# Peptides against a protein of PDB entry 7RZF: the designs that were tried, part 138

Target 1, 358 residues: chain A of PDB entry 7RZF
Amino acid sequence: PFQEEHLKQLYKIVPIKDIRNLYVTFPIPDLQKYYKSNPGHYLGHLIGHEGPGSLLSELKSKGWVNTLVGGQKEGARGFMFFIINVDLTEEGLLHVEDIILHMFQYIQKLRAEGPQEWVFQECKDLNAVAFRFKDKERPRGYTSKIAGILHYYPLEEVLTAEYLLEEFRPDLIEMVLDKLRPENVRVAIVSKSFEGKTDRTEEWYGTQYKQEAIPDEVIKKWQNADLNGKFKLPTKNEFIPTNFEILPLEKEATPYPALIKDTAMSKLWFKQDDKFFLPKACLNFEFFSPFAYVDPLHCNMAYLYLELLKDSLNEYAYAAELAGLSYDLQNTIYGMYLSVKGYNDKQPILLKKIIEKM
Target 2, 358 residues: chain A of PDB entry 7RZF as posed
Amino acid sequence: PFQEEHLKQLYKIVPIKDIRNLYVTFPIPDLQKYYKSNPGHYLGHLIGHEGPGSLLSELKSKGWVNTLVGGQKEGARGFMFFIINVDLTEEGLLHVEDIILHMFQYIQKLRAEGPQEWVFQELKDLNAVAFRFKDKERPRGYTSKIAGILHYYPLEEVLTAEYLLEEFRPDLIEMVLDKLRPENVRVAIVSKSFEGKTDRTEEWYGTQYKQEAIPDEVIKKWQNADLNGKFKLPTKNEFIPTNFEILPLEKEATPYPALIKDTAMSKLWFKQDDKFFLPKANLNFEFFSPFAYVDPLHSNMAYLYLELLKDSLNEYAYAAELAGLSYDLQNTIYGMYLSVKGYNDKQPILLKKIIEKM

## One batch from the design tools (peptide; made by RFdiffusion4, then SolubleMPNN)

Design b2_p17_2_s1 (from b2_p17_2, 8 letters changed)
Fold by OpenDDE base, seed 1:
Structure b2_p17_2_s1 (fold): chain B 358 residues (1-358), chain A 17 residues (1-17)
Amino acid sequence: as target 1 above (358 residues)
Amino acid sequence: TSVLHTGEPNNKYIEVE
């Protein structure tokens, strides 16, 4: 475990690749025994959320961060880490102190709201769906993985332990949140901009780095992180599937799509799944417009329209993706293509939102 | 690159090419 001398440290690391990354790391207790409640997953879900009022949304709005990942990571035996990792823009590299301040403001928001049972229930439901409809893995890789995790889980639970949440433990969520403090932080900045400014070399890979103590003034700024009114808990994910009924195969089911509607304005083809028997569907729409490709101006207007439409749908994209829904929007020479894929139960909700933004 | 396994299975449909 890290001692006090290892806390409040800044590492400036020179990468081989041209990458800009920030790692904000907190030592936490070993949470492995709490796999049934998985408080680290709860916090990772919220801190790593990409929806409106999220940490990432604010950091993106400032042009400082491209991507954010939050979650627990295994350490050595008997301790773990909670890590917030961001991909930095060139501008974000200049604002690392402010980025970390926003992280602590978001964490302070989570403390102020307290543990939410509905958020835990969403995580539980999402993980249960992921387990139930898990794709077939390569046997060799899967067997090796299972053999490895048999050291951590009972034999009866080894298949479910990484997925199935059983217990809401607000006490454990608060315990982990209490470790996410400035006094318990380790910061690593990875950038080529530190080339020639390092004084140490890592033993195993020869990675050049500099270690510095974080100034007490900076720690105090982070400790005094206020409630930023831009940060909000996510809304309930309306895209989480609840109905997994598989309709019986129709007696007249064809191996090819059948034309089930033919009108002057629309043609509809349908094919029932005869192979996978999953509660999933693929909806594909081709919209035709005589104006879409008539001249360079209309072509560019159609392109800009789709980019604006995609931007306007960004608020739903993440929640849909979490729920195993995806959509795709493309320009065609004839107009526009829309695809909606994933669990069929909530596809009508996503489709309705897309059409309402169009 | 240690992929932080956030437990979200990126069920990327492997389009079997």
Scores: peptide ipSAE 0.005, ipTM 0.479, DockQ to the pose 0.150
Fold by OpenDDE base, seed 3:
Structure b2_p17_2_s1 (fold): chain B 358 residues (1-358), chain A 17 residues (1-17)
Amino acid sequence: as target 1 above (358 residues)
Amino acid sequence: TSVLHTGEPNNKYIEVE
């Protein structure tokens, strides 16, 4: 476990690849015994959220960060880490202190709101869906994974322990949140910009790095992180499927798509799933417009329209994806293509949102 | 946009031991 001397440290690391990453790491207790409540997953879900009012949304709006991942990582026996990892822009590399300030502002927002049972329930439902509809893994890899996790879980629970949440434990969420403090932070910045500015070499891989103490003034700035009014808890995920009923195969089910509707303005083709029997559908829409590709102006207007439409739908994209829904929008020489895929239960909700933005 | 599944942080943590 890291001692106090290992905390409040900044590492400047030279990567082999041209990458810019920030790792904000907190030592936390071993949470393995709390797998039924998984407080680290709850916090990772919120800190790593990509919706409106999220940490990532704000950091993206500033042009500092491209992607964000939050979650627990296994350590050595008896301790873990909570890590917030971001992909930095060139501009974000200049604003690392302010990025970390925003992380602490978001963590402070989570403290102020307290543990939310509805968020836990969403995590539980999402994980239950992921477990129930888990894809077949390669037997060798799966067996090796199961053999590894048998050291941590009872034999009866070994298949479910990584997925099925059973207990809402607000006390454990608060306990982990209490470890996510500036006094417990380890910061690593990974960038080629540190080449020739390092004073140490890592023994195993020869990675060049510099270690610096984070100034007490910076630690105090992060400790005094105010509530940022731009940060909000996510809204309830309306896309989480609840109905998994598989419709019976029609007696006259064709092996090919059948034309089930033909009108002056639309044709509808349908094929029932006769192979997989999953509560999933794939909706494909081709929109035809004689104006879409008539000249360079109309082509550019159609392109700009779709880019603006995609941007306006970003608020739903992440929540839909978490729930196993996806959409795709593409320009065609004839107009526009829309695809909606995933669990069929909430597809009408996503489709309605898309159509309302169109 | 490939929504990167907020999976486990890619194990490319340079464990600065």
Scores: peptide ipSAE 0.007, ipTM 0.480, DockQ to the pose 0.096
Fold by OpenDDE base, seed 2:
Structure b2_p17_2_s1 (fold): chain B 358 residues (1-358), chain A 17 residues (1-17)
Amino acid sequence: as target 1 above (358 residues)
Amino acid sequence: TSVLHTGEPNNKYIEVE
């Protein structure tokens, strides 16, 4: 376990690949015994959220970060880590202190709001869906994985323990949040810009690095992180499926799409799933406009329209993705193509949102 | 590959012991 001397450290690491990454690491207690509540997953879900008012949304808006991942990682026996990892832009590499300040502002927001049972319930529901409709793994890999996790879970729970949440434990969420403090931080910055500026070499991989103490002034700046009014908890994910009914195969089910509606304004083809028997659908829409490709101006206007439409839909994209829904929008020479895919239960909600923005 | 952004860091953390 890290001693106090190992905290408040900055590592500047030279990668082999041209990558820019920031790792903000906190030592936390071993949470393995709390797998039924999984407080680290709750916090990872919120800190790693990509929706409006999220940490990533703000850091992207500043052009500092491309991607963000937050979650627990196993350490040695008796301790874990909570890690926030971001992919840095070139500009973000210059603003690492401010990025970490924003992380602590978001964590402070989580403390101020307190543990939310509805967020836990969403995590529970999402994990239950993921478990229920989990793809078949290769037997060799799966058996090896199961053999490994038998060290951590009872035999009767070994298949479910990584997925099925059972207990809302606000006390454990608060306990983990209390460990996510500037005085407990370990920072690693990975960039080629540190080449020739390192003084140490890692024993196992030969990775060049420099270790520095984080200045007390910087720690104090992070400790005094205020509530940033841009940070908000996510809204409830309306796209989480609740109905998984699979309709029986129709007696007249055709092997090909059948034309079920033919009007002056629309044609509709339908094909029932006869192979997978999943509560999923693919909705594909082709919109025709004689103006979409009539000249270069109209073509560019149609392109611009679609880019603006995509941008206006970004608020739903992440929530839909978490719920196993996706959409795609493309310009065509005839007009526009829209696809909506995933669990069929909430597809009408996503489709309605898309149409309302159109 | 639907990267289920489970928010769990992919195991490629350089464990700087």
Scores: peptide ipSAE 0.006, ipTM 0.478, DockQ to the pose 0.154
Fold by OpenDDE base, seed 4:
Structure b2_p17_2_s1 (fold): chain B 358 residues (1-358), chain A 17 residues (1-17)
Amino acid sequence: as target 1 above (358 residues)
Amino acid sequence: TSVLHTGEPNNKYIEVE
């Protein structure tokens, strides 16, 4: 376990690849025994959220970060880490202290709001869906994975332990949040910009790095992280499926899409799933406009329209993705293509949101 | 993305001991 001397440290690391990453690491207690409540997953879900008012949304808006991952990582036996990892832009590399300040502002927001049972319930439901409809893995990889996790979970629970949440434990969420403090931080910055500025070499991989103490003034700046009014908890994910009923096959189910509606303004083809028997659908819409491709101006206007439409839908993209829904919007020579895929239950909600933005 | 860091250190660099 890291001692106090290992805390408040900054590592500047030279990568082999041209990558820019920031790792903000917090030592936490071993949470393995709490896998049924998984407080680290709860916090990872919120800190790693990509919706409006999220940490990532703010950091992206500043042009500092491309991606963000938050979650628990196993350490040695008896301790874990909570890690926030971000992919840095070139500009973000210059603003690492402010990025970390925003992390602590978001964490402070989580403390102020307290543990939310509805968020836990969403995590539970999402994980249950992921478990129930898990794709077939390659047997070799799956067996190796299961063999590994048998060291951590009872045999009877080994298949479910990573997925099934059973207990809302606000006390454990608060306990982990209490460890996410500036005094308990380890920072690693990975960038080629540190080449020739390092004084140490890692023994195993030959990775060049520099270790330095984080200045007390910087720690104090992070300790005094205020409530940033831009940070908000996510809204409830309306796209989480609750109905998994598989409709019976029609007696006259055709092997190919059947034309079920033919009008002057629309044609509709339908093919029921006769292979996978999943509560999923694929909705494909082709919109025809003779004006979409008539000249270069109209082509560019159609392109700009779709880019603006995509931007207007970004607020739903992440929540839909978490719920196993996806959409795609493309320009065609005839107009526009829209695809909505995933669990069928909430597809009408997503489709409605798309149409309302169109 | 909430990546449950499944114990595969996909990011090799976090293991600066």
Scores: peptide ipSAE 0.007, ipTM 0.459, DockQ to the pose 0.138

Design b2_p17_2_s2 (from b2_p17_2, 9 letters changed)
Fold by OpenDDE base, seed 1:
Structure b2_p17_2_s2 (fold): chain B 358 residues (1-358), chain A 17 residues (1-17)
Amino acid sequence: as target 1 above (358 residues)
Amino acid sequence: TSTLHTGKPGNETIEIE
């Protein structure tokens, strides 16, 4: 376990690659025995959320962060870490203290709202879907993975333990949140801007770094993190599939797409799946406009339209992706292409959202 | 298992390279 002398530390690290990263690390208890409730997954889901009112949304709006990851990591025997990692912009590198303040404001919001059973249920449902429809892994890699996790799980549960949530444990969520405090923080900043400003070298890789104590004033600033009204819990994910029915193969089903609708304004081709037998579909739409590529102005307007449309759909893109749905929008020389892929059950909802923004 | 939740179901091991 880290002693008090190892807490409230700032590491300035020189990378080999031209990268700018911030790691905010909290020592936490070993949560392995709580795999059925997985409180670290619950917190990682919320802290790492990309929707409106998320930590990432606010940090992106300021131009400080590109990406954010939150979750538990294995430590040494008998403890873990909770890590929040962000990819920093050049401007974000100057605002690390304020970025971390926003992290603590979001964590304070999670404390104020308390554990939400509906969020746990969404995590449970998402993980159950991921387990049920898991792609076939390479046998060698899968066997090696299973052999490694046999040390942590009963033999009967070894296939399911990483996926199937069984128990809502608000007490364990609160216990982990109580470890996500400024007094328990370890900060690492990775940037080439620290070149020639380091005083230590790491023994194994020769990585140059500087270690500093975080000033008590900065710790106190983070301890006094107020509720920021910009931070909100995510809304319910409307894209989580619940119907997994596989329709029987039609007697007239062909190995190629059949034309099932032909009108002056639309053609529709359909092919039933005869190979995978998954509750998934691919919807592909080609839109034709005589104006889309008539001149450079119209071409640029059509490009700008799709960029604005994609931007207006960002609020749904993350929730859809979590639920195993994706969309793609492309300019073509004839107009526009739209693709919607993934679980078929909620595709009509995503498609409706796209069409309402068009 | 370092479950780094990128929002995507992916165990990204943050290797500090």
Scores: peptide ipSAE 0.022, ipTM 0.624, DockQ to the pose 0.346
Fold by OpenDDE base, seed 3:
Structure b2_p17_2_s2 (fold): chain B 358 residues (1-358), chain A 17 residues (1-17)
Amino acid sequence: as target 1 above (358 residues)
Amino acid sequence: TSTLHTGKPGNETIEIE
């Protein structure tokens, strides 16, 4: 485990690739024995959330961060790490102290709200869906994976332990949150901008780096992180499927799409799945407008319209993606194309939201 | 396996390459 001398450290690392990354790392207890509650997954889900009022949404709004990942990482024997990783913009590289302040403000929001059983239930339901409908792994890779995890899980649970949440443990969530403090932080910044500014070389890979102590003033600023009113818990994910019924194959089912509706304003083709037998559907819509490509002005207006529409739907895109739903919007020479794909149960909800924003 | 869960179940292994 890291001792106090290994905490409150800043590493400036020179990458080989042109990347800008920030790693905010906290040593945490070994959570392996708590796999049934998985408090690190709960926290990773919230800290890594991309919806309105999330950490990422605020950091993106400032132009500092492109992507964010939160979660637990295996360490050496008897400890783990909780890591928040962000992809930095050039501007974000100048604002690392403020980015980390926002991380602590979000963590403080999680402390103030306390553990939410409904969030745990959503994580449980999402993981159950992922387990039930996971793709077939390659047998050799899967066998090797299972053989490795047999050291950590009972034989009866070895297939399910990584997916199935069973126990809501607010005490363990709070215990992990209590480790996510400035006094326990290790910061790594990865950027080519540190080239020629390093004084150490890593022994194994020859990675150039500089190690610095984080100033006590900076630690105190992060310790005094207040509640930022921009941070909110996510809303309930309305896109999580609950019905997995597969309708029987119709006797008249054709191997190709059949025209099931023909009107002056619309044509509808349908093909039932005769191969996969999954509770999934693919909805494709082509919209035709004589104005879409009539001149360069209308073409640009149609482009801007779809970009604005996509932007207005970003609030739902992440929640839909978590629930195994996706949408796509494209300009065509004839108008626009919309696709909605994934679990069929909540597709009408996503489609309704898209149409309400159109 | 340290699943850094992005909202996607992608294990971003921090390969510091």
Scores: peptide ipSAE 0.027, ipTM 0.610, DockQ to the pose 0.299
Fold by OpenDDE base, seed 2:
Structure b2_p17_2_s2 (fold): chain B 358 residues (1-358), chain A 17 residues (1-17)
Amino acid sequence: as target 1 above (358 residues)
Amino acid sequence: TSTLHTGKPGNETIEIE
């Protein structure tokens, strides 16, 4: 385990690539025996959430961060890490202390709300869907993976243990969340801006770095992180599929799309899946407008309209993506194109939300 | 991927691409 001398450390690292990353790492107990509840996944789901009121949404709104990942990582035997990793903007590199303050404000929000069984249930359902409909892995890679995880799981559970959540353990969520404190932090900043400012070289790869103690004043600032009223728990993900029924192949099913509706205002083609037999659909809509490309002004207005529409739909994009739904909106020379893809069960909900914003 | 081992005791591996 890390000793106190290893905590409250800042590492400034020079990358080979032109990247700007921040790693905020917390030593945590070994949670391997608690795989059925997976409290680190619960916290990673919330801390790494991209919806309204999320940590990422606030850090993006400030122009400091592009992407955020939160989760547990294996350590040495007997302990793990919880890591929050962000891709920094040039401006974000100047605001690292404030970014970390916002992380602790979000963590404080999670403490104030306490463990939510409905969030655990969503994680359980999402993981069950991912397990049930996972793609076929390459046999050699899969067998090697299974052989590796046999050290951690019973033989009967080895195929399911990484996916199937069984137990809601609020006590373990609180225990992990209690380790996510400023006094337990290790910070690494990766940037070329540290070139020529380092005093150490890593033994294995020759990576140049500087190690510094984080000032007690900065630790105290993070310890005094208040509740930021901009942070909210996510809303329930309405896009999680629950119906996985596959309709029987029709006797008259054609290998090509059949025209099933022909009117003055609309044509509809349909093709049943005869190959994959998945509870998935692809909905494609082409909208025609005589004004979409009539002149440069209308073309630019149509472009701006779709950019504004996409921006107005961002609140649903992440929740839909987590649930295995996606949409695409494109300008065409004739108007616009809309595509909705993924599990068919909740596609009508996403489609309705898109149409209501149009 | 260069892995910075920032801590001897813990095998904290920061994957730096």
Scores: peptide ipSAE 0.031, ipTM 0.717, DockQ to the pose 0.063
Fold by OpenDDE base, seed 4:
Structure b2_p17_2_s2 (fold): chain B 358 residues (1-358), chain A 17 residues (1-17)
Amino acid sequence: as target 1 above (358 residues)
Amino acid sequence: TSTLHTGKPGNETIEIE
């Protein structure tokens, strides 16, 4: 386990690739025994959330961060880490202290709101969907994975333990949140900008780095992280599927899409799934406009329209993706293409949201 | 992927590509 001497450390690391990453690491207790409640997953889900009022949304709005991952990682025997990893922009590399301040403001928001059973339930439902509809892995890789996890889980639970949440444990969520403090932080910044500014070399790979103590003033700044009113808990994910019914194959099911609607303004083709038997659908819409490509001005206007439409839909994109829904919007020479794919149950909700923004 | 061991060997592993 890390002792106090290992905490409040900053590592400046020179990568081989041109990457800019920030790792904010917290030593946490071993949570393996709590796999049925998985408090680290709950916190990873919220801290790693990409929706409105999320940590990532605020950091993106400032142009400091491209991507964010939050979660638990295995450590040595008897402890784990909680890691917040962000991909830094060039500007974000200059604002690392402020990025970490925002992380602590978000963590403080999570403390203030307390553990939410509905968020746990969403994680449970999402993981249950992922388990139920897990793609067939390659037998060799799957067997090797299962053999590895047999050391951690009972044989009866080995297939489900990574996916099935059973117990809401607000006490464990609070316990992990209590470890996510500035006094427990380890920071690593990965950037080529540290080339020639390092004083140590890692023994195994020759990675150049510098280790510094984080100044007490900076730790204190992070300890005094106020509630930032921009941070909000996610809204309920309306896209999580609940109905997985597979409709029976129609008697007149054709091997090709059948024209089921033909009107002056619309044609509709339908093909029932006869191969996969999944509660999934692909909705494809082609919109034809005689004005879309009349001239370069209209072409550019149609492009800008779709970019603005995509931007206006970003609030739903992540929640839809988590729920196994996706959409795509493209310009075509005839107008616009829309695709909605994934679990069919909540596709009408996503489609409605798209249409309301059009 | 270079692995920076920022702690004791086997503790904190930062994968650096």
Scores: peptide ipSAE 0.034, ipTM 0.726, DockQ to the pose 0.063

